# Peptides against a protein of PDB entry 6B4J: the designs that were tried, part 40

Target 1, 315 residues: chain A of PDB entry 6B4J
Amino acid sequence: DITMQWYQQLQDASMQCVLTFEGLTNSKDSQAKKIKMDLQKAATIPVSQISTIAGSKLKEIFDKIHSLLSGKPVQSGGRSVSVTLNPQGLDFVQYKLAEKFVKQGEEEVASHHEAAFPIAVVASGIWELHPRVGDLILAHLHKKCPYSVPFYPTFKEGMALEDYQRMLGYQVKDSKVEQQDNFLKRMSGMIRLYAAIIQLRWPYGNRQEIHPHGLNHGWRWLAQILNMEPLSDVTATLLFDFLEVCGNALMKQYQVQFWKMLILIKEDYFPRIEAITSSGQMGSFIRLKQFLEKCLQHKDIPVPKGFLTSSFWRS

## One batch from the design tools (peptide; made by RFdiffusion4, then SolubleMPNN)

Design b1_p12_7_s1 (from b1_p12_7, 6 letters changed)
Fold by OpenDDE base, seed 5:
Structure b1_p12_7_s1 (fold): chain B 315 residues (1-315), chain A 12 residues (1-12)
Amino acid sequence: as target 1 above (315 residues)
Amino acid sequence: SELLKELSKLPE
């Protein structure tokens, strides 16, 4: 399966990256530890500072991240930090940066859906300039949210239940599995972030170039989801999240073809979701239903709340 | 399935 091959290739690349910088991460040398900590902070703190407040601040954050990835010194924690401080510094920073972007989907976007857009536009812009960061973003995203691929992990003979739960994207701590609502919240955040990334371009980059992971991947994602059996609660939740965030962009890009897809979702796929939806899961189902019906009735998908406007970039 | 046939006509 081509999708699974792609998934595995990204995971392998991510694993190889970890092996490449293991000398830095496993070093007992005090200087190496200091460098590691400084690089980790330099990579992750700017991402955590991303907000919906001002475009100018977002540009400063972007420039700082790009400078770091370009081998330039940046100020972090009152110190000058550069990836050149260690031979594995660049690989480490790329990995940690990518991990942090996905973590912001998992945490910040999960709690504040509007946060998807400023995070995504920075991620997209960095991806355009640093393709390896993009691949690592996908690797982290796919590992935490297999539904972003999409695929549904299967239970294998001899597998521990906890390992299977982790493969499905659940957090398991002290032999306690994450509650379903928290799980879905995190998955929603990551899907929303992904849906935002594939449609956004950094406005200060070379926009004449093709998006490194654009709306065609959104179309692919939808097609793949529709080719799969729906999963109880998960499919209804994430399909809604995806369409709410990038449905307007897909509509504008694919026009009649998009509406054909949406009709197929409503007429052919939605009944399959209904068939597996229990009374306790009606919330996500009804939300998807109402969204689809409204969009089809109005022949429009609204611009998502939090979408970055020209006024944001002028602030 | 009919759905698969329709999807095959759409862009990737």
Scores: peptide ipSAE 0.034, ipTM 0.750, DockQ to the pose 0.487
Fold by OpenDDE base, seed 3:
Structure b1_p12_7_s1 (fold): chain B 315 residues (1-315), chain A 12 residues (1-12)
Amino acid sequence: as target 1 above (315 residues)
Amino acid sequence: SELLKELSKLPE
C-alpha cells in the first residue's frame, strides 16, 4: 500500500511536469521548436557520452549537466544553450535528462553491464544537487520497469492485452510484443542501473550529506520482492542482477542482517522460484543458484565488475 | 516468515 502510494505520487509528479512544459512541447513556433531541440540535445547528449574510459571525462560531463540545470549556458552542437531560453526550459530539461538516464539503463547497461557504474555515479551526483531530477528518474524507471518499485501490474477488466503487456514493461510495436529475452535484457539493465545508483556517491560532492536515495531503498526493494510471489523467469533474473551489482555494498552496510536475508532467499524463497521455473527458464534459475551458493560458501559477495576505483578517478 | 517481517522493519 505505501509502496503503491509512493509509485503513484511519483507518476503524478511526472505527469504534472509534462503538463508544465506542454507549451514548449506543443509550440508550432519555429523558434520554440529550435529551443526545444537544442535543450533536448543539451540534456541528453552528455549522458550518452558517459563511458568507462576516464574519470576526468566523467567529471566534465557531470559539470556540463550541472551547469545546464543551474541555468548556466552550455555548448551543445556548436551553440550556446540555456534553460533560460524558455520559461519551461528547466522543467523540460529535467524531465528529458531523467528519461535519458533511464534509457541508458534500458539500452547501454542492458548490453554492457559494466556501464551501470559510470552512469549511476553521475545520476547520483546530479540527484544530490537536483532532487527533482531524481524523482523524475524514479518515475521514468518505475513506468518502464514496474519491478523496480517493485510491483506486478494487474490486468484490469476491459483492458487491451497490448496495454497490459506495456504495463508489464514489454515493448509492443505494430501489434507485436517483444521477445522475452529482449524484455528481460532491458529490465536487467534498468535494475542494474538502479542498484548502482543507490550505492554510489559523486566523489566531488559534499559526502557529509545523506545519500538522497541510498542503500536503505535497496533493502526495501529486497524486502518487498521477498514478500511477493515470484514471477516466472523475471524474479530469478532481476534478483540476480540486483544482488550482483549491489550485494557487496549491502553486505558491508547491513552485515549480519544481510546474511540472514541471503539465507532466507536460498532456503525459503528460492524453492518458490524453482516451483514456477520451467525447463526452458533454467538458465536464469541456475545462474541465481550458483551465485547464492558461491556467496554463502565463501561468506563474501564479490565487488561487481566495472565498479569504479580510485584509479579510475585519477585518469 | 517472522524473519521477513523483521527485515521489513528496516528504514526505507
Scores: peptide ipSAE 0.035, ipTM 0.749, DockQ to the pose 0.591
Fold by OpenDDE base, seed 2:
Structure b1_p12_7_s1 (fold): chain B 315 residues (1-315), chain A 12 residues (1-12)
Amino acid sequence: as target 1 above (315 residues)
Amino acid sequence: SELLKELSKLPE
């Protein structure tokens, strides 16, 4: 399976990255610990500062992240920080930055869906300039949300139930599994972030270049989802999230073919979702239903709330 | 499935 090979390749690359900077992360030396913490803050704080307020602030954040990844010193916590402070600094920063982007999907976007767009446009722009960060974003995303691949992890003989639950994307703390609503909320945030990344380009970059992970991957994701049996509650939730965020972009890109896909979803795939939907899961099902019906009726998919406009970039 | 056949007609 090509999809599983791709998944595994990204996970292997991510694992190798971790091994590469283990000297920095496991060091008992006080200076190394300080450098690690400074680099971690420099990589993650700018991402946490991303907001929907002003395009100018977003540009400043982007420039800071790019400068850090380019080996330039940046100010963080009142100190000058550079990846050159340690031979493993760049690998560590790339990994932590990618991790933080996915975490913002998991946390910020999960709670505030409109936050997907400013986070995604920065992530996309950084990915364009730093492909390794993009690969690591995918690796982190795929690990936390296998549905972003998409694939459904299988229970293997001898596997602990908790490990299987973690593979499915659940958080398990103190032998307590995350509540389904919280799980779906986090998965939704990550899918929404992904759906935003694949359609957005950093406006101050080289627009003539091909998107490093563009809408063709959105089409691939949809095609793969539709080739899989639906999962209870999960498929209806994430399919809605995905289409709400990138459906308009897919419509514009693929036009007639997109509408064929949408009709296929409504007529063929949606009944399969319905068949596995319990009475307690009707919320996600109804939302998807209403969305599909509205889009097909109006022959339009609305621009998602929070989509960045020219006025945002002038602020 | 019929769905798979229809998807094969769509761009990747």
Scores: peptide ipSAE 0.034, ipTM 0.752, DockQ to the pose 0.465; fails the geometry check
Fold by OpenDDE base, seed 4:
Structure b1_p12_7_s1 (fold): chain B 315 residues (1-315), chain A 12 residues (1-12)
Amino acid sequence: as target 1 above (315 residues)
Amino acid sequence: SELLKELSKLPE
């Protein structure tokens, strides 16, 4: 399966990255530990500062991240920090930065859906300039949310139940599996972030270039989902999340083809979701139903709440 | 197009 090969290649690249900077992470040297901590903070703090407040602030954050990745010194915690402080510094920063973007999907976007857009536009812009960061974003995303690939992990003979649960994206701590509602909330956040990334371009970049991971991947994602058997509660939830965030962009890009797909979802795929939906899971199902019906009736998909406007970039 | 190819994979 070409999709699974792609998944595995990204995971392998991520693992190789970890091995490359293992010397930095495992060092007992006091100076190396200090450098590691400084680099980790420099990579992650700017991402945590991303907000919906002002475009000018977002630009400052972007410039800081880009400067760091470019080998320039940046101020972090009152100190000058550079990836040149250690031979493994760049690999470490790229990995931690990518990890933090996905974590913001998992945490911030999960709780505040509108946060997807400012995070995504920075991630997209950084990805355009630093392709390795983009690959690492995908690797982290795919590992935490296999439904973003998409694929459904299968239980293998001899596998521990906890390991299977982790493969499905559940958090397991002290032999306790995460509650379903929390699981779906985290998955939703990551899918929403992904759906935002594939449609957004950094406005101060070279817009003549093709998006490094654009809407064509959104179409691919939908096609793959529709070719899979629906998973109880998960498919209805994530399909809604995806369409709510990037449906308008897909509609504008693919026009008649998009509407053909949407009709197919309603007429052919939706009954399959219904067939596996229990009474306790009707909330996600009804939400998807109402969304599809409204969109088909009006022949329009609304611009998602939190979408960045021209006024945002002038602030 | 690549898009049409992907669309052709959809359930009928």
Scores: peptide ipSAE 0.032, ipTM 0.729, DockQ to the pose 0.150

Design b1_p12_7_s2 (from b1_p12_7, 6 letters changed)
Fold by OpenDDE base, seed 1:
Structure b1_p12_7_s2 (fold): chain B 315 residues (1-315), chain A 12 residues (1-12)
Amino acid sequence: as target 1 above (315 residues)
Amino acid sequence: SEKLRELSRLPK
């Protein structure tokens, strides 16, 4: 399977990245530990500062991240920090930055869906300038949310149940598996972030360049999901999240083909989802169904709430 | 379905 090979390559690259900066992470030297912490803060704090408040602030955050990745010194915690402070500094920062973007999907977007857009536009813009960060974003995203690939991890003989649960994206702490609602909330946040990334471009970049991971990946994702057996509650939830965030963009890009896809979802895929949906899970399916039927009826998909407008960029 | 395969072909 080409998709699984690609996924494995991403995971291997991510693992190799971790090995590359192992010297920095495992160092017992006090100075190395300080550098590590300073670099980690410099990489992650700007991402946490991303908000829907003002386009000007978002630009400042972007410029700071880009400067850091470009080997320039940046101010962090009252200190001048640079990736040049350690030979492994750049790899470490790229990894931690990518990890933080995905974490914002998992946490911030999960709780505040509109936050997907400012986070995604920064991530997309950074990805355009720093492709390795993009690959690492995908690696982190797909590992935490295999449904973003999409694929369903399989239980293998001899595998511990907890390890299988983690492969499925569940958090397992103290031999307790995460509740389904919390799991779905986190998965939703990550899918929404991904759906935003693939459609957004940094407005101050070279717009003549092709999006590094554009809407064609969204189309592929939909096609692959439809070719898979639905999972109870998961498929209905994530399909809704995806279409709510990027459905309008896909509609504009693919036009008639996109509407054919929606009809196929309604006619062929909904019965399959419904067949595996328990009465307690019907809410997710109903939400998806109502959304899709409304879109088909109106022959339009609304622009998602939180979509960045020209007025945002002038603020 | 054949329709799904047709739709899965990324528009060039």
Scores: peptide ipSAE 0.027, ipTM 0.699, DockQ to the pose 0.817
Fold by OpenDDE base, seed 3:
Structure b1_p12_7_s2 (fold): chain B 315 residues (1-315), chain A 12 residues (1-12)
Amino acid sequence: as target 1 above (315 residues)
Amino acid sequence: SEKLRELSRLPK
């Protein structure tokens, strides 16, 4: 399976990255610990500062992240920080930066869907300049949200239930599994972030280059989802999230082919979702239904709320 | 076309 090979390759690359900077992370030396913490803050704080407030502020954040990844010193926590402070510094920063982008999907976007766009445009722009960060974003995303691949992890003989739940993307703390609503909220945030990344380009880059992970991957994702059996509540939720965020972009890119796919979703796939939907899961089902019906009726998918306009970049 | 190839991966 090509999809599973791709998944495994990204996970292997992520694991190799962790091994590469293990000396930095496991060091008992006080200076190494300080460098690690400084690098971690330098990598993650700018991402947490991403907001919908002003394009100029977003550019400043982008420039800071890019400078850090380029081996230039940046100011963080009142200190000058550089990846050159340790031979493993760059690998560590790339890993932590990628992890933080996915975490913002999991937390910030999950709570505020419109936050997907400013986070995604920075992530896309950084990915264009630093492909390894992009691969690590995918690795982190796929591990936390297997539905972003997409695939459904299988229970293996002898596996603990908790480990299986974690593979499915659930958080398990003190032998208590995460509530379904919180799980879906986090998965939604990550899918929405992904759907935003694949359609956005950093406006100050060389746009002549191909998007490093563009809308063709969105088409692939939809095709793969439709070729899988629906999962109760999950499929209806994430399919809606994905289409709400990138449906307009896919419509513009793929035109008639997109509408053929949308009709296929409504006529062939949606009944399969309905068949596995319980009375307690009608919310996600109804939401997807209404969205599909509205889009097909109007022959249009609206631009998602929070989409970055020219006015944002002038602010 | 690439678009047709992608569409061909959809269920029939």
Scores: peptide ipSAE 0.024, ipTM 0.692, DockQ to the pose 0.150; fails the geometry check
Fold by OpenDDE base, seed 5:
Structure b1_p12_7_s2 (fold): chain B 315 residues (1-315), chain A 12 residues (1-12)
Amino acid sequence: as target 1 above (315 residues)
Amino acid sequence: SEKLRELSRLPK
């Protein structure tokens, strides 16, 4: 399977990255530990500061991240920090930055869906300038949310149940598996972030360049999902999340083909979701149903709440 | 379905 090979290649590259900066992460030297912590803060704090407040602030955050990745010194925690402080500094920062973007998906976006857009536009812009960060974003995203690939991890003989649960994207702490609602919330956040990334371009970059991971990947994702058996509650939830965030963009890009896809979802795939939906899971199912029916009736998909407008960039 | 195969073809 080409998709699984690609997934594995991303994971391998991510693992190799970790090995590359292992000297920095495992160092017992006090100075190395200080550098590690400074670099980690410099990479992650700006991402946590991303908000829907003002475009000017978002630009400052972007510029800071880009400067750090470019080997320039940046101010972090009252200190001047640079990836040049350690030979492994750049690899470490790229990895931690990518990890933090995905973490904002599973935490911030999960709780505040509108946060997907400012996070995604920064991620997209950084990805355009730093392709390795993009690959690492995909590696982290797909590992935490296999449904973003999409694929369903399989239980293998001899596998511990906890390991299988982790492969499915569940958090397992002290032999306790995450509650289904929390799991779905995190998966939703990551899917929404992904759906935002594939449609957004940083407005201050070279707009003539092709999006490094654009809407064609969204189309692929939908096609793959429709070719898979639906999962109880998961499919209805994530399909809605995806379409709510990027459905308008897909409609504009693919036009008649998009509507054919949406009809196929409603007529052929939706009954399959219904067949596996229990009475306790009707909420996600009904939400998807109402969304599809409304979109088909009006022949339109609304612009998602939180979509960045020209007024945002002038603020 | 044949329709899904057609849709899976990335629009060039």
Scores: peptide ipSAE 0.025, ipTM 0.705, DockQ to the pose 0.809; fails the geometry check
Fold by OpenDDE base, seed 4:
Structure b1_p12_7_s2 (fold): chain B 315 residues (1-315), chain A 12 residues (1-12)
Amino acid sequence: as target 1 above (315 residues)
Amino acid sequence: SEKLRELSRLPK
């Protein structure tokens, strides 16, 4: 399976990255610990500062992240911090930065869907300049949300239930599995972030170049989902999330073929989703149905709420 | 084209 091979390759690369900076992370040396903490803060704090407030602020954040990844010193916590402070500094920062982007999907976007766009445009721009960060974003995303690949993890012989639940993307703490609503909320946030990344380009970069992980991956994602059996509640939820965020962009890119795909969902895939949807899960299904029916009726998909406009970049 | 390859992945 090509999809699973891709998934595994990214996971292997991520694991290899962790091994590469293990010396920094496991060091008992006081100076190394200090450097680690400073680098971690420098990598993650700017991402947490991303907001919908002003394009100028977003540019400052982007420039800071890019400077850090470029080996330039940046101010963090009142200190000058550089990845050159340790031979493993760059690998560590790339990993932690990528992890933080995905975490913002899991947390911030999950709670505030409009936050997907400013986070995504920074992530996309950084990915364009630093492809390794992009690969690590995918690795983190895929691990936390296998539905972003997409694939549905299967129970393996001898596997503990808790481990299976974790593979499915659930948080399990003290033998207590996460509630379904919280699980879906987190998955939604990550899918929405992903859907935003694949359509957005940093406006101050070389936009003439091909997007490093563009809308073709969105089409691939949809194609893969449609070729899979639907998963109860999950498929309806995430398909809606994805299409709400990037459906307009896909429509513009794929035109007639996009509408053929939507018709296929309505006529062929809906019955399959419905067949596995319990009465208590009808909310997600109905939401998806109503969205698609409206879009097909109007021959348009609305621009998502929170989409960054030219006015945002002038602020 | 890349677009054509992606389109070919839809269910048949």
Scores: peptide ipSAE 0.023, ipTM 0.686, DockQ to the pose 0.138

Design b1_p12_7_s3 (from b1_p12_7, 6 letters changed)
Fold by OpenDDE base, seed 2:
Structure b1_p12_7_s3 (fold): chain B 315 residues (1-315), chain A 12 residues (1-12)
Amino acid sequence: as target 1 above (315 residues)
Amino acid sequence: DELLEELSKLPE
């Protein structure tokens, strides 16, 4: 399976990255610990500052992240911080930065769907300049949300139930599994972020270059989802999230082919979702239904709420 | 599904 091979390659690369900077993370030296904390803050704080307020502020954040990744010193916590402070600094920063982007999908986008776009455009722009960060974003995303690949993890003989739940993307703390609503909320945030990344380009970059992980991956994702049996509540939720965020972009890119896919979803795949939907899961099902019906009726997919406009970039 | 097969063959 090509998809699973790709998944595994990204996970292996991520694991190798962790091993590469293990010296920095496991060091007992006080200076190394200080450097680690400074680098971690420098990598993550700018991402947490991303907001929908002003394009100029977003540019400042982007420039700071790019400067850090380029080996330039940046100000963080009142100190000058550079990846050159440690031989493993760049690998560590790339990993933590990628992790933070996915975490913003998991937390910020999950709670505020419109936040997907400013986070995604920064992530896309950084990915264009730093492809390793992009690969690590995918690795983190795939690990936390296997549905972003997509694949459904299988229970293996001898596996602990908690480990299986974690593989499915659930958080398990103190032997308590995460509530389904919270799980779906986090998965939604990550899928929405992904759907935004694949369609957005940093406006101050070289737009003539091909998107490093563009809409073709959105098309692939949909094709893979449709080739899989639907999962109760999960498929309806994430399919809606994905289409709401990137459906308009896919429509513009693939035109007639997109509408053929949407009809296929409505006529063939949607009944399969319905067949596995319980009465307690009707919310996600109804949202998807209404969305599909509206889009097919109007022959249009609306621009998603929070989509960045020219006025945003002038602010 | 013939339509799914057709969709899978669409250029990425």
Scores: peptide ipSAE 0.027, ipTM 0.711, DockQ to the pose 0.662
Fold by OpenDDE base, seed 5:
Order: structure tokens, then C-alpha cells, then sequence
Structure b1_p12_7_s3 (fold): chain B 315 residues (1-315), chain A 12 residues (1-12)
């Protein structure tokens, strides 16, 4: 399966990256530890500072991240930090940066859906300039949210239940699996972030270039989801999240083909989702149904709340 | 489904 091969290749690349900077991360040397911490902060703090407040601030954050990845010194924690401080510094920073973007999906976007757009536009812009960061974003995303691939991990003989739960994307701490609502919230955040990334371009870059991971991947994701058996609660939830965030962009891009897909969902896929939906899970199903019915009735997908406008970039 | 098969080819 091509999709699974792609998944595995990205995971392998991510693992190889970790091995590459192992010397930095495992060093007992005080100077190396200091460098590691400084680089980690320099990579992650700017991402955490991303907000919906002002485009000018977002540009500053982008420039700082790009400068760091370009080998230029940046100020972090009152110190000058550069990836050149250690031979493994660039690999480490790329990995940690990518990880942090996905964490913002998992945490910030999960709690505040509108945050997807400013995070995504920075991620997209960085991905355009630094393809390796993009690959690592996918690797982290796929590992935490296999539904972003998409695939549904299967239980194998001899597998520990906790390991299977982790493969499904659940957090397991002290032999306790997270609650389903928290799980879905985190998955939703990551899917929403992904849906935003594939449609957004950094406005100060070379927009004539092809998006490194554009809407064609969104189309692929939908097609693959529809070719899979739905998973209880998960499919309805994430399909809604995805369409709410990037449905308008997909509509504009694929036009008649997009509407054919929505009709297919309504006529053929809904019954399959309904068949596996328990009474306690009807909320997610109904939300998806109502969304699709409204969109089909109005022949329009609304622009998602939080979408970045020209006024945002002028602020 | 023929439609799904066609749709799956569009990203390529």
C-alpha cells in the first residue's frame, strides 16, 4: 500500500533524524546541555508565541524561525543562539520545531480552533523554505494522529493493550488511558491544523511556487477516508473538522468534483457512519450531517472562522 | 466505487 509506505518512510526519516542528533541530546557535558536547552527554546518559544492578534507579530515570529534555520544567530532567553553552536544543532532544531508545530495543533488548536490558521500559515511558509521541517511535521503528525494519514491501526497478536492505545493516538499515563473526549479533542486539533496547512501560503514568500503539501493532499485524504470503513465517533468528528476548515478551499479548487464528493458522502457514506454510531455518539454524527446538509442546500461552504484576511496582515 | 477511484487519482 502506497499510503502505508509513505507513512513508514516518514517515520523512518524521523527516527534517523533523532539518531543524527543523539550526541547532542545524550551528552553529559555541561556546555552541550546548555546548547541543547538554548536551541530547544529558540526552536519552540517562537511557535508558542503565535497568536491571532497581529500579522506584524506573526511576521516577526516567522523571520526569527527562518533565521534560526538559516544558521543565523537569534536572541532567545537573553542569549544569542545559533544552530552552528553544535554540529547536530540544525537537525535538532528542525526536529523540535516540527514537533512543536504538531503540539500546537494538539493543544492550542484543540482548545481554540481559530488558532489553526496563524500556526498553519507559519508552518506552511517554513515548510516552503525548509522542506525537511515539513517532512518532520508530517512524521510527528502521523505518529500522533494516524487518522491524518489516514489509516486505522490494528491490534496485533501479542501486542500490549497500552501499546495499541498509543498507536491509535491515545495518551496512556500510569496505565490509564485518556478519556475519549480528550482524545477526540486532540485529534481534532491536529486535523484542523493539517487542513489549514494544506491551503495556506505564507504571503511574503514566492507564491508562484507550488505549495509543498497543498490541497491535492486534502483531496487525497478525503478520498482515502471515504474508501475506508468508518470508525465509531472518530470518522464523523474528524471529517467534520477537516471539511469545516478546508472545505471552502476544496470547493474553490475542485468545484464540480468537490460537490460530487459531498453528494457521495451524503448518499453513500452517511448510512455507513450511522450504522456504527451509538446513541451516545450521535452528537458528532448530527453535527456532520447538519453541516453537509446546509452546505448542499446553500451550494456553498462557508469560509472558516479564523481565516486570515487582508486586514490581519495589515495589523 | 468508480467515483471514489476517480477521485483518488486526482491528487497525482
Amino acid sequence: as target 1 above (315 residues)
Amino acid sequence: DELLEELSKLPE
Scores: peptide ipSAE 0.028, ipTM 0.725, DockQ to the pose 0.637
Fold by OpenDDE base, seed 4:
Structure b1_p12_7_s3 (fold): chain B 315 residues (1-315), chain A 12 residues (1-12)
Amino acid sequence: as target 1 above (315 residues)
Amino acid sequence: DELLEELSKLPE
C-alpha cells in the first residue's frame, strides 16, 4: 500500500530526527540543558503567539521562525538564541516547531476553529522555505491523527488494548482512555488545520512556485476516505470538518470534478455512513448531511469562518 | 491527470 509506505517513511524520518538530537536532549551538562530550553522556547513560543488579530503581527512571527531556522539569532526570553549554539540545534528546533504546529491543531483549533487559518498560513509558508519542517508536521499529524493519512489502525494479535487505543489517536493516562467527545474534538482540530494548510500560501513568498503540499493532497485524502469503509462517528465528523474548511477551495480548483465527488458522497457514501451510525451518533451524520444538501442545492460551498481576507493582511 | 486517476478509484 503506497499510502502506508508514505506514512511509514515519514515516521521513520521523524524517528531518525529524534535520534539525531538525542545528544542535546539527554545531556547532563548544564550549558547543554540551558541551550535546549532556550531553543525549545524559541521554537514554540512564536507559534503560541499566532492569533487572528493582525496580519502585521503574523508577519513578525513568521519572520522570527524563519530567522531561527535560517541560523540567525533571535530574541527569546530576553536572550539571543541561535540554532548554531549546538550542532544538533537545527534538528531539534525543526522537530519541536513541527510538533508545536500540530499541537496547536490539537488544542487551539479544536477549541477555536477559526484559529486554523492563521496557524496554517504560517505553517505553509515555513514549509515552503523549510521542507523538512513540513515532513515533520506530517509525521506528527499522522501519528496523532491516523485519519489524516487516512487509514484506520487495526488491532494486531498480541497487542495491548491501551496500545491499540493510542494507535487510534486516543490519549491514555493512568490506564484511563480519553472520552469520545474529547477525542473527536482533538481529531477535528488537527483535520481542520490540515485542511487549511493545503489551501493556503504565505502571501509574502514566491507564489509562482507550486504549493509543497497543496490541494491535490486534499483531493487524494477525499478519494482515499471514500474508498474506505466508514468508521462510526469518526468519518462523518472529520469529513464534515475537512469539507467545511477546504470545500470552497476544492470547488474553485476542481470545478465539475468536485461536484461529481459531492454527488458521489451524497448518493453512494451517505448510506454507508448511515448504516453504521447509532442513534447517539446521529448529530455528526446530520450535520454532514445538512452541509452537503445545502451545498448541492446552492451549487456553492461557503468560505469558511475565519478565512483570511486582504483586510487582515493590511492590519 | 492525477485527479482523474484518483477519481477513478472511487466507488462506482
Scores: peptide ipSAE 0.025, ipTM 0.699, DockQ to the pose 0.150
Fold by OpenDDE base, seed 1:
Structure b1_p12_7_s3 (fold): chain B 315 residues (1-315), chain A 12 residues (1-12)
Amino acid sequence: as target 1 above (315 residues)
Amino acid sequence: DELLEELSKLPE
């Protein structure tokens, strides 16, 4: 399976990255610990500052992240910080930055769907300039949300239930599994972020280059989902999230082919979702149904709320 | 083409 090979390759690369900077992370030296903390803050704080307020501020954040990744000193916590402070500094920063983007998906976007777009456009722009960060974003995303690949983890003989639950993307703390609503909320945030990344380009970059992970991956994702059996509640939720965020972009890109796909979803795949939907899960089902029916009726998918406009970039 | 392969698995 090509998809599973791709997944495994990204996970292996991510694990190798962690091993590469283990000297920095495991060091008991006080100076190394200080450097680690400074680099971690420098990598993650700018991402947390991303907002929908002003395009100018977003540009400043982007420039700061890019400068850090380029080996230039940046101001963080009142100090000058550079990845050159440690031989493993760049690998560490790339990993932590990628991790933080995904965390913003599962936390910020999960709570505020509109936040997907400013986060995604920065992530896309950084990915264009720093491909390794992009691969690490995918690795983190896939690990936390296997449905973003997509694939469904399987229970293996001898596996602990908690480990299986974690593989499915659930948080398990003190032998208590995360509630389904919280789980779906986090998964939704990550899928929405991904759907935004694949369609957005940083406006101040070289737009002549091909998107490093563009809409073709959105098309692939849909194709793969449709070739899989639906999961109760999960498929209806995430399919809606994905289409709400990137459906308009896919429509513009693939035109007639997109509508054929949407009809296929409504006529062939949706009944399969219905068949596995319990009475307690009707919310996500109904939402997807209404969305599909509206889009097919109007022959249009609206631009998602929070989509960045020219006016945003002039602010 | 991986995309073509995935799409080929879909019902026509």
Scores: peptide ipSAE 0.023, ipTM 0.690, DockQ to the pose 0.151

